# Ledger of designs, part 174: peptides against a protein of PDB entry 3EFO

Target 1, 262 residues: chain A of PDB entry 3EFO
Amino acid sequence: SQLADLYKSCETDALINFFAKSAFKAVLHQPLKVIREILVNQTAHMLACYRKNCASPSAASQLILPDSMKVLPVYMNCLLKNCVLLSRPEISTDERAYQRQLVMTMGVADSQLFFYPQLLPIHTLDVKSTMLPAAVRCSESRLSEEGIFLLANGLHMFLWLGVSSPPELIQGIFNVPSFAHINTDMTLLPEVGNPYSQQLRMIMGIIQQKRPYSMKLTIVKQREQPEMVFRQFLVEDKGLYGGSSYVDFLCCVHKEICQLLN

## One batch from the design tools (peptide; made by RFdiffusion4, then SolubleMPNN)

Design b2_p21_7_s2 (from b2_p21_7, 9 letters changed)
Fold by OpenDDE base, seed 1:
Structure b2_p21_7_s2 (fold): chain B 262 residues (1-262), chain A 21 residues (1-21)
Amino acid sequence: as target 1 above (262 residues)
Amino acid sequence: SALDVLRAELPTVYDIDKLLA
């Protein structure tokens, strides 16, 4: 069908870029509540249309997504949870203005990375391989106390260390005996010179490559206070300043679709 | 990329009742 062809041709990353810029432009003239409602409504309408006209019959309790748009809800939730669209006093006007301006100038690739960060399990690195480790989804459930993870969203870079991260890796990265000896005030990794250190630096370089902004590195220890900042970038989880988890958002979207179709 | 991972892992069908459980 014509509609089916439309969904097949849909580029979700471009669509998210469009929605983000449209919403951030609307912030200047419309209440945030209205903008959020419009975004949810648009998401629900697109998916309701698919359910009605393209999807095979299924149980009412099921949320059916076209393959080309199955990533739309997670990115839409990230957009809705962005500080620009949140009405919280903890977020300064300057921060909102700054991020709004940044996104307004971002291309498709930059915006998708900005809204959904890349999270890499660097503790699994094979120093003999030139391949980057496969990214994991941005949720606490994907972290490990024994692991070391690198997170980047185009503006910030975090190196997260589990409390039980291997001492060998700690030594390899920081040239210190243990987790407790790591100085989290540093913004640059030491040049230790071993293969693991070199591989990590290479990965960081690749991530930084072709990004318009230089990402500042923040070293984060699990269970220390600064970890809270890092956790805000685990975008599939519930946000500190509000915003739903991805699962909660799916339920919300499903409810809206049902209301539209029934 | 993160997008590639999401495309690989995310399903096209969610059982909402199971998600709420």
Scores: peptide ipSAE 0.642, ipTM 0.955, DockQ to the pose 0.875
Fold by OpenDDE base, seed 3:
Order: C-alpha cells, then structure tokens, then sequence
Structure b2_p21_7_s2 (fold): chain B 262 residues (1-262), chain A 21 residues (1-21)
C-alpha cells in the first residue's frame, strides 16, 4: 500500500530534526505545554495510523512500531525533555535561548547526536584495536562503578569515572595513583603517553572532528556534585526536572494510541 | 553511532503490561 511505502521510506532522524525545529520555532508563539502535547499527539497519530492500516493484528497491550520508526519514541522523548521545551524555572532563559538557536541551525546528523548522546565504555578499550568501542544506551543502568565512560552530544563531552574504576586506568589516563587524586577541574587530559592514553585521545579527536562545534571536556567523578549534570544526558532515564523516562514515555504514547483507535 | 546502537537494540514491539510491571 501507499501508506506502507510511506512508513518504509520514513527517515526518523530527519523527522526528529523537523519536529525539533518546528517545536523550537513554535516556542516563540505557543505555550510549552501546548507544544509538548502537539508533539505527543503527532507521534501517537503516526503510530496509530500504522497500527490501524499497516500492522498485523496484535494485542491491545502491545505497542507496535514500524521498523523504520522504532527509534522515533526514544528521540521524541529526548526532544520533549530538552530544556527548551521544559517548563522549569531552574532552567535559565539564556540556556533555553542558546540551545534553541543551536538546534535551529543543526543538520540531521547533528541534531540526532544532540538529542541522543554517544556514550562509550572506554574502560573496555583494546589498545591494539583502531576501532571505536561500541556505544551503549544512555541510561544509568548501562554505567558501572568499575567503569569509565565518555559521553558526547556534539556540544559537550564528559568523561565519567566510576568510584571503583581501575587504578591502572586512572593512572593511564591521568597519571595519578587513585580516583581521589583526579582533578575534575581539568578540561584537558594530560599527555601521559601510554597506549591507553593515546587511544583515548585519538577517540576524543575523532569525535570532535566529526562535529562542527568544539566540545570542552568535563571530567566527572561518580557521586560528586557535578555528576548530576552528567546524568541529565542519560536521556533514557527519568529527568531531573520532570521529564519522563523512555519507558514512561512508551506507556504514554501507547495510551494515546489506544485512545485514538478506540 | 548511537543511532546504530538504538536500531540494533530497540524492538518494534513492546508489551506495555510487562513494562509497567
């Protein structure tokens, strides 16, 4: 069917870019609550249409997504949780304005990375490999107290250190004997010169080269105050300022779809 | 990329009742 073909041809990353720019433009003229509702409704309508016209019959308790759009909900939730669309006094007007302007000029690839960061388990690096480690999903559940993770969203870069991160890795990266000795005020990694340090720097360089904006490095220790900022980039988790987790959002979308189809 | 990971890991079907449990 023509409709089925439409869903197959849908580029979700482009769609998210469109929704983001549309929503961020609307912020100037519409209440944030209305904008958020529109985004949820649009998502629900698209998926309801698919379920009604394209999907095989399934239980009412199931949320059915076309393969081309299976990433839509997670990105849509990220969009909804962006500071530009959140109605929280804790978020400064300047920050909202800044991010709004940035996104309005972003291409598809940039906006994709911006809304859903790349999170790399660098503690698993093989110094003999030239390949980047496989990214993990942006959730606390994917972190490890024994791990070290690099997060980048095109604007910010974080190096997160678990409280039990291996001393040998700490030594390799920072040239200090322990976690406690790491200076989190640094914005640059020291040039230690060992293979691990070199590889990490190479990875950071690759990430930076692919982005139009210069990302400053923020070193974050687990359980320290700055970690709270880092956790805001774990976009699948529940937001600090009232944003839903990915799971909660799925339930919300499902509910809306059911309402549309009943 | 992060998108590749999501494409690989995310399903096309969710059992909402199980997610809420």
Amino acid sequence: as target 1 above (262 residues)
Amino acid sequence: SALDVLRAELPTVYDIDKLLA
Scores: peptide ipSAE 0.646, ipTM 0.957, DockQ to the pose 0.886
Fold by OpenDDE base, seed 4:
Structure b2_p21_7_s2 (fold): chain B 262 residues (1-262), chain A 21 residues (1-21)
Amino acid sequence: as target 1 above (262 residues)
Amino acid sequence: SALDVLRAELPTVYDIDKLLA
C-alpha cells in the first residue's frame, strides 16, 4: 500500500530534526508539559497508524515498529530528555536558551548526534588498523570498569576511564603509571607520541572535523564527581532529572498506542 | 555512526511484558 511505502521511506533522523525544532520553537509559546505530551502523542499516532494499517497481526503486548522507524522511540526519548524540554530548577535558563538556539540551527546529521551521542570503546583500538571502533549504545550497561570510552555529541567530548582501565593504556594516553595519577583537570591529551596515543588523537580529530563546533574535552574518572555529568549523556538510561529510560519510554509509547487503537 | 549502530541493534518488535519483567 501507499501507506506502507511511506513508512518504508521514512527518514527518522530528519523526522527527529523536525520534531526537535518544532518543539523548541513551541517552548516560547507553550508549557513544557504540553510540548512533551504532544511529542509523545505524535509518536504514538504515527506508530498506531502503522500498527493498524501496515503491520501484521500481533499480540497486544507487542510494540511493532516499521524498520525505518525503529530508531524513532530512542531518539524521541532523547529529545524529551533534553534540557530544553525539562522543567527543572537545576537547569539554568541560560543553558536551555543556549541549547535551544543551537538545535534550531542544526542540520539533520548534527541534531541526530546531538541527541544521541557517539560512544566509542577506545580500549579496543587496534593500533595497526585505521578502522574506527564501532560505537556502542549510550547506556551504562555498555560501559566496563576495565574500559576506556570516548563520548561525543557534537558539543562535548568526554573521555571516560573505568576504575580498572588497563594501566598500559593509561600510560599510553596520559603518560602516567596509573588511574590515580590521571589529572582530570586537563582539557587536552598530552603529546605522548606512541601509536596508541596518536591513534586516539586521530580519532578525536576525525570526530571533531565532522562537527561545526569545537568540542571541549572532559576527562572523567569512574566514580568521581564529574562522572555524573558524563552519565547524563548515557541517554538510554534513566535521567537524573526525571527523564525516562529507553525501556520506560517504549512502555509509555506502547500504552498510548493501545489506547489509540482500542 | 551511532545511528548505524542503533539501526543494526534495535528490533522492530518489542515484547512489552518481557521488557517489564
Scores: peptide ipSAE 0.648, ipTM 0.956, DockQ to the pose 0.874
Fold by OpenDDE base, seed 5:
Structure b2_p21_7_s2 (fold): chain B 262 residues (1-262), chain A 21 residues (1-21)
Amino acid sequence: as target 1 above (262 residues)
Amino acid sequence: SALDVLRAELPTVYDIDKLLA
């Protein structure tokens, strides 16, 4: 059917870009609450339609997604958790305006990276390999106290260090003997020159490639105050300003689908 | 990319009862 073909060919990243721009445009004329409701409703309606017309029969307790759209909920949740759509007094008007304008001009690739960052476990790097490490999902559950992670969303870049990061890696990256000696005020990595340092810099360069903005590097130590800012980019977790975790959002969407179909 | 990882890891079916447990 035409409907089945639509779901099979769905480009979720393009769809998220469309939803984001539509929502951010609507901010000028509609209440944030209404916009958020519309986004959730649109998500639920799309998935309800699939379940009703395309999916095989399943238990009511199951959330069924077409393969082409299985990433839609996580990105939609990220969109809903963006500061532009959150009605919190802690978020300045200037910040809202800034991010709104940025997204309104973003292409598909830029927007998907912006809403869901790339998080790389660089402590697993093989200096003899030219392959980049596979990204991990943006959740605290994927971090390790023994690990070092690089996060980028096209605008910001963070280097997160666990409290038990390997001293040899710390030495390799920062040329200091221990975690405690790392200066988090730096915005550039030192030119240490060893293979590990070179590879990390290469990775950072690759991430920066084809991005319209130069990403400022922030060094973050686990359990220090600046980590709070970093954790806001772990978009699958519960947000500081009332945003839902990915799991909570799935439950919310499922509930709405059930209401539509029952 | 992050999108590739999500496509690889995310399922098409969620058991909501299990998620709530």
Scores: peptide ipSAE 0.644, ipTM 0.956, DockQ to the pose 0.874

Design b2_p21_7_s3 (from b2_p21_7, 9 letters changed)
Fold by OpenDDE base, seed 2:
Structure b2_p21_7_s3 (fold): chain B 262 residues (1-262), chain A 21 residues (1-21)
Amino acid sequence: as target 1 above (262 residues)
Amino acid sequence: SMLDVLRAELPTVYDMDKLLA
């Protein structure tokens, strides 16, 4: 069917970009609550239409997504959790205005990275390989106390260190004896010069390539207060300022779809 | 890319009863 073909050809990243810009434009004229409701509604309607007209019959307890749009919910949740759309006094007006303007000028690739950060387990880095480590999903469940992770969203870069990070890696990266000796006030990695340090710097360079903005590095230790800022970029988890986890969002969307189809 | 990772890991079908358990 024509409708089935439409879903097959859908480019979700472009769609997210469109929704983001539309929503961020609407911020100037509509209440944030209304904008969020519209976004959820649009998502639910789109998926309800697919289930009704294109999907194979399935149990009502199942959420069915077209393959081309299976990433839509996670990105929509990221959009909804963005500071521009959150009604929290803790978020400054300046920050909202700044991010709004940035997104309004972003292309599809930039906005994709902005809403869902890249998270790399650099503790698994093979110094003999020029390949980047495989990225992991942005959730605390993917972190390890023994691990070191690099997160980037095109604007910010974080180096997260588990409390049990390998001392040899800490020494390799920071040239200090232990986790406790790491200075989190630094915004640049030292030029240690060993292969691991060089590889990490190379990775950071690759991530920075073709990005329109220079990403400032923030070093974060697990269980220290600044980790809370880092955790806000774990977009699949529950947000500090009222944003839903990915699972909670799926439930919300599913309920709305069921209401539309019943 | 992260999009590729998500496409590889995310399913097209969620069992919501299981997900909520």
Scores: peptide ipSAE 0.686, ipTM 0.960, DockQ to the pose 0.854
Fold by OpenDDE base, seed 5:
Structure b2_p21_7_s3 (fold): chain B 262 residues (1-262), chain A 21 residues (1-21)
Amino acid sequence: as target 1 above (262 residues)
Amino acid sequence: SMLDVLRAELPTVYDMDKLLA
């Protein structure tokens, strides 16, 4: 059917870009609450239509997604959790305006990275390999106290260090004897010159490549104050300013779908 | 890309009873 073909051909990254720009444009003339409701409604309607017209019958307790759109909910949640759409007094008007303008000019690739960051477990690097480590999902559950992770969203770059990060890696990256000696005020990694350091710098370079903005590096130690900022980029987790976790969002969407179909 | 990772890891079916338990 025409509808089935539509879902099969859907490019979620382009769709998210469209929704983001539409929502951010609407901010100028509509209340944030209404905009958020519209986004959730649109998500639910799209998925409800699929379930009704394209999907095989399934239990009401199941959330069914077309393969081409299985990433839609997670990105929609990221969009809804963006500071532009959150109604919190802690978020300045300037910050909202800044991010709004940025997204309004972003292409599809830039916007998807912006809403869902790349998170790399660099502690697993093989210095003999030229391949990048496989990215992990942006959730605290994927972090390890023994790990070192690099996060980038096209605007910011974070190097997160677990409290039990391997001393040999710390020395390799920072040329200091221990976790405690790492200076988090620096915005550049030292030129240590060993293979691990070189590989990390290469990875950072690859991530920065072809991005329209220069990403500032922030070094973050686990359990220190700056980690709170870092955790805001773990987009599948519950946000500091009331944004839902991915699981909570799925529940919300599922509930609305059920209401539409029953 | 992260999109590829998500496509590989995310399912097309969620059992909401299990997920919310």
Scores: peptide ipSAE 0.684, ipTM 0.960, DockQ to the pose 0.848
Fold by OpenDDE base, seed 4:
Structure b2_p21_7_s3 (fold): chain B 262 residues (1-262), chain A 21 residues (1-21)
Amino acid sequence: as target 1 above (262 residues)
Amino acid sequence: SMLDVLRAELPTVYDMDKLLA
């Protein structure tokens, strides 16, 4: 059907960009609550239409997504969890204004990265390979106390260190003997000069490449206070300021779809 | 890209009963 073809051709990243800009524009003249509701409704309506007209019959307990839009919910949740759309006093007006303006000028690729950060397991680096490690989903469940992860969203870059991160890697990256010796006030990695250090620097360079903004590096130790900032970028988890986890959002969307189809 | 990762990992069907259990 024509409708089925439409869903097959849908570019979710472009759609998210559109929704983001529309929502962020609306912030100027509509309540945040209304904007969030509209976004959820739009998501639900699109998916309800698919289920009704395109999808094979399935149990009501199932959430059915077209392949082209299977990433829509996760990105939509990220959008909804952005500080611009969160009505929390902890978020300054200046920060909201700043991010709003940034997103309003972002292209599809930039906005995609902005809403869903890249998270790389640096501890898995093979110094003999030129290949980048496979990114992992932005959730605490994907972190390891024994791991080192690099997160970037186009504006910020974080190097997260597990409390049990390998001393040899710490030595390789920071030229210090242990986790405790790492100075988190550093915004630049030392030039240690070993292969691992060089590879990490290369990766950071690649991530920075073709990004319109220079990302400052923040070194974060697990279980230290600054880690809370880092955790805000684990977008699939429950947000600090009331944003839904991905799972919760799926539930919300599913419920609304069911309501629409009844 | 992260989009590629998500496309690879995310399903088209969620069993909500199982997911929420």
Scores: peptide ipSAE 0.687, ipTM 0.961, DockQ to the pose 0.842
Fold by OpenDDE base, seed 1:
Structure b2_p21_7_s3 (fold): chain B 262 residues (1-262), chain A 21 residues (1-21)
Amino acid sequence: as target 1 above (262 residues)
Amino acid sequence: SMLDVLRAELPTVYDMDKLLA
């Protein structure tokens, strides 16, 4: 069908870029609440149309997504959780204005990374391989107390260390004997010179490559206060300032679809 | 890319009863 073909041709990353810029433009003339509602409604309407006209019959308890758009909800939730669309007093007007302007000038690739960060388990690095480790989804459930993770969203870079991260890796990265000795005030990794350190630096370089902004590095220890800032970039989890988890958002979208189809 | 990871891991069908259990 014509509709089926339309969904097959859909590029979700481009669509998210469009929704983001449209919403961020609307912020100047419409209340944030209205903008958020419009985004949710648009998402629900697209998916409701698919279910009605393209999808095979399924139980009402199931949420059915086109293959080409199965990533739309998670990115849409990230968009909705962005500070530009949140009206919390903890978020300064300047920060909102700054991020709005940034996104308004971002291409598809940049906006994709911005809304859903790259999270790499660098503790699994093979120093004999030039390949990047496979990224994991941005959720606390994917972290490990024994792990070390690198997160980047095009503007910020975080190196997160579990409380039980291997001392040999800590020594390799920071040239200190233990987790407790790591200085989190550093914004640059030391030039230790071993293969692991070199590989990590190479990875960081690749991530930084072709990005329009130089990402500031923040070193974060698990269970220390600055970790809370890092956790805000775990976009599938519940946000500190009222943003929904991905699961909660799916529930919201499903409910809206059901309302549209009933 | 993260998009590739998400495409690989995310399903086209969610059982909402199971997901919310």
Scores: peptide ipSAE 0.682, ipTM 0.959, DockQ to the pose 0.851

Design b2_p21_7_s4 (from b2_p21_7, 10 letters changed)
Fold by OpenDDE base, seed 4:
Structure b2_p21_7_s4 (fold): chain B 262 residues (1-262), chain A 21 residues (1-21)
Amino acid sequence: as target 1 above (262 residues)
Amino acid sequence: SMMDVLKAELPTVYNIDELLA
């Protein structure tokens, strides 16, 4: 059907960009609560239409997504969890204004990275390979106390270190003997000069490439206070300021779809 | 891109009852 073809050809990244800009524009004229409700409603309506007209019959307890839009919920949740759309006193008006303006100027590629960060397991680097490590989903469940992870969203870059990070990697990156010796106040990695250090720097360079903004590096130790900031970028998890986890959002969307179809 | 990773990992069907369990 024509409708089925439409869903097959849907460019979810462009759609997310559109929703983001529309929502961020609406912030100036509508309450945040209303904007969030509209976004959820729009998501649910699109998916309800698919289920009604395109999807094969399935159990009512199932959430069915077209293949082209299977990433829509996770990105929509990220959008909903953005500080611009969160009404929390902990978030300054300046920060909201800043991010709003940034997103309003972002293209599709920039916006998708902004809403869903890149998270790379740096501890898995093969110094003999020029390949980047495979990115992992932005959730605490994907972190390891023994791991080192690089996160970037186009504006910020974080190097997260597990409490049990390998000393050899710590030495390789920071030229210090242990986790405890890492200075988290630094915004630049030292020029250690070994292959691992160079490879990490290369990766960071690649991530920075084609990004319109220079990302400041923040070094984060697990279980230290600054980690809380880092955790906010684990967008699939429950947000500190009331944002839902991805799982919770799926349930929410499903519920609304069911309501629309009943 | 992360979107590619997500496309590779995310399913098209979620069993909501299982997610709530």
Scores: peptide ipSAE 0.707, ipTM 0.963, DockQ to the pose 0.830
Fold by OpenDDE base, seed 3:
Structure b2_p21_7_s4 (fold): chain B 262 residues (1-262), chain A 21 residues (1-21)
Amino acid sequence: as target 1 above (262 residues)
Amino acid sequence: SMMDVLKAELPTVYNIDELLA
């Protein structure tokens, strides 16, 4: 069917970029609540149409996504959870304005990274390999107290350290004997000179080179206050300022689809 | 890219009842 072909040809990344820019433009003229509702409705309508016209019959309790759009919900949730669209007094007007302007100028690739950060388990680095570690999904469930993770969204870079991070890695990265000795006020890693440090620096360099904006490094210790900022970038989790988890969003979208099809 | 990772990990079908449990 023509509809099936449409869904197959759908460039979800471009669509997300379009929705983001459209929403961020609308912020100037419409209430945030309305904008969020529109985004959810648009998502639900697209998926409802697919289910009605393209998908095989299935149980009403199932959410069915076309293969080309299976990433749409997670990115839409990220968009909805962005500070520009959140109605929270804790978010400064300046920050909203800044991020809005940035996204309005972003291409498809940059916007994707911005909404869904790259999270790398650097504690698993093989110093003999030149390959980047496989990224993990941005959720606390993917973190480990024994792990060290690098997060980047094109604007910010975080080095997250678990409370039980291996002393050997801490020594390798920071040249200090323990977690407690790490200075989180540093924005640059020391040049320790060992293979692990060099590899980490290389990875950071590669990430930076691919992005148009310079990312300042923030070192974050687990269970310290600045970790709260880091956790906001775990976009699949429930947001601090009322944003839904990915799971909650899926349920919400499903509910709306059911309402449309009933 | 992260999108590639997500494409590899995310399903096309969710059982909502199981997610709510």
Scores: peptide ipSAE 0.708, ipTM 0.964, DockQ to the pose 0.825
Fold by OpenDDE base, seed 1:
Structure b2_p21_7_s4 (fold): chain B 262 residues (1-262), chain A 21 residues (1-21)
Amino acid sequence: as target 1 above (262 residues)
Amino acid sequence: SMMDVLKAELPTVYNIDELLA
């Protein structure tokens, strides 16, 4: 069908960029609540149309997504959770204005990374390989107390260390004997010079490559206060300032679709 | 890209009852 072809040709990354810029433009003239509702409704309407016209018959308790847009909900949730669209007193007007302007100038690739960060398990690095480790989804469930993770969203870079991260890796990265000795006030990794340190620096360089902004590095220890800032970038989890988890958002979208179709 | 990772991992069908459990 024509609709089926339309969904197959859909570029979700471009669509997210469009929704983001449209919403952020609307912030100047419409209440945030209305903008959020519009975004949810648009998502639900697109998926309801697919369910009605393209999808095979399925149980009402199932959320059915077209293959080309199966990532749409997770990115839409990230958009909805962005500080520009959240009305919380903890978020300064300056921060909202800043991020709004940034996104308005972002291309498709930049906006994609901005809304859903890259999270790399660098503790799995093979120093004999030049290949980047496979990225994991941005959720606490993917972290490990024994792990070390690098997160980047095009503006910020975080190095997260589990409380039980390997001492040999800590020594390799920071040239200190243990987790407790890591100075989290530093914004640059030391030039240790061993293969692991060099590999990590290379990875950081690759991530920074072709990004329009220089990402500031923040070192985060698990269970320390600054970790809360890092956790805000785990976009699939529930946000501190009222943003829904991805699972909760899926349920919300499903409910809206059912209301549209019944 | 992260989108590629998500495309590889995310399903096209969610059982909402299971998600709510």
Scores: peptide ipSAE 0.705, ipTM 0.962, DockQ to the pose 0.836
Fold by OpenDDE base, seed 5:
Structure b2_p21_7_s4 (fold): chain B 262 residues (1-262), chain A 21 residues (1-21)
Amino acid sequence: as target 1 above (262 residues)
Amino acid sequence: SMMDVLKAELPTVYNIDELLA
């Protein structure tokens, strides 16, 4: 059917960009609550239409997504959790304004990275490989106390260190003997000069490449106060300021779809 | 891209009852 073909051809990254810009524009003249509702409704309507007209019959308790849009819910949740759309007093007007303006000028690729950060397990680096480590999903469940992770969203870069990070890697990256000796006030990695340090710097360079903004590096130790900022970029988890987890959002979308089809 | 990672990992079908357990 023509409709089935339409769903197959859907470019979710472009759609997310469109929804983001539309929503952020609407902030100027509509209540945030209304904007959030519209975004959820739009998502639900699209998926309800698919289920009704394109999907094979399935149990009502199942959420069915077209393959081309299977990433839509996670990105939509990220959008909904953005500070621009959150009506929390803890979020400054300036921060909302700043991020709104940034997104309004972002292309598809930039907005994609902005809403869903890249998270790389640096502790798994093979210094002999030219390949980037495989990225993991942005959730606490993917972190390890023994691990070191690099997170980037096009604006910020974080190097997260588990409390049990390997001393040899710590020494390789920071040239200090232990986790406790790492200075988190640093915004630049030292030029230690060993293969691991060089590889990490290369990776950071690759991530920075083709990005319009220079990403500031923040070093984060697990269980220290700055980690809370880092955790806000674990976008699949529950947000500090009332944003839903990805799982919760899926349930929400499913509920709305059911309401539309009943 | 992260979208590629997500496309590889995310399913097209969720059992909501299992997600709520």
Scores: peptide ipSAE 0.707, ipTM 0.963, DockQ to the pose 0.839

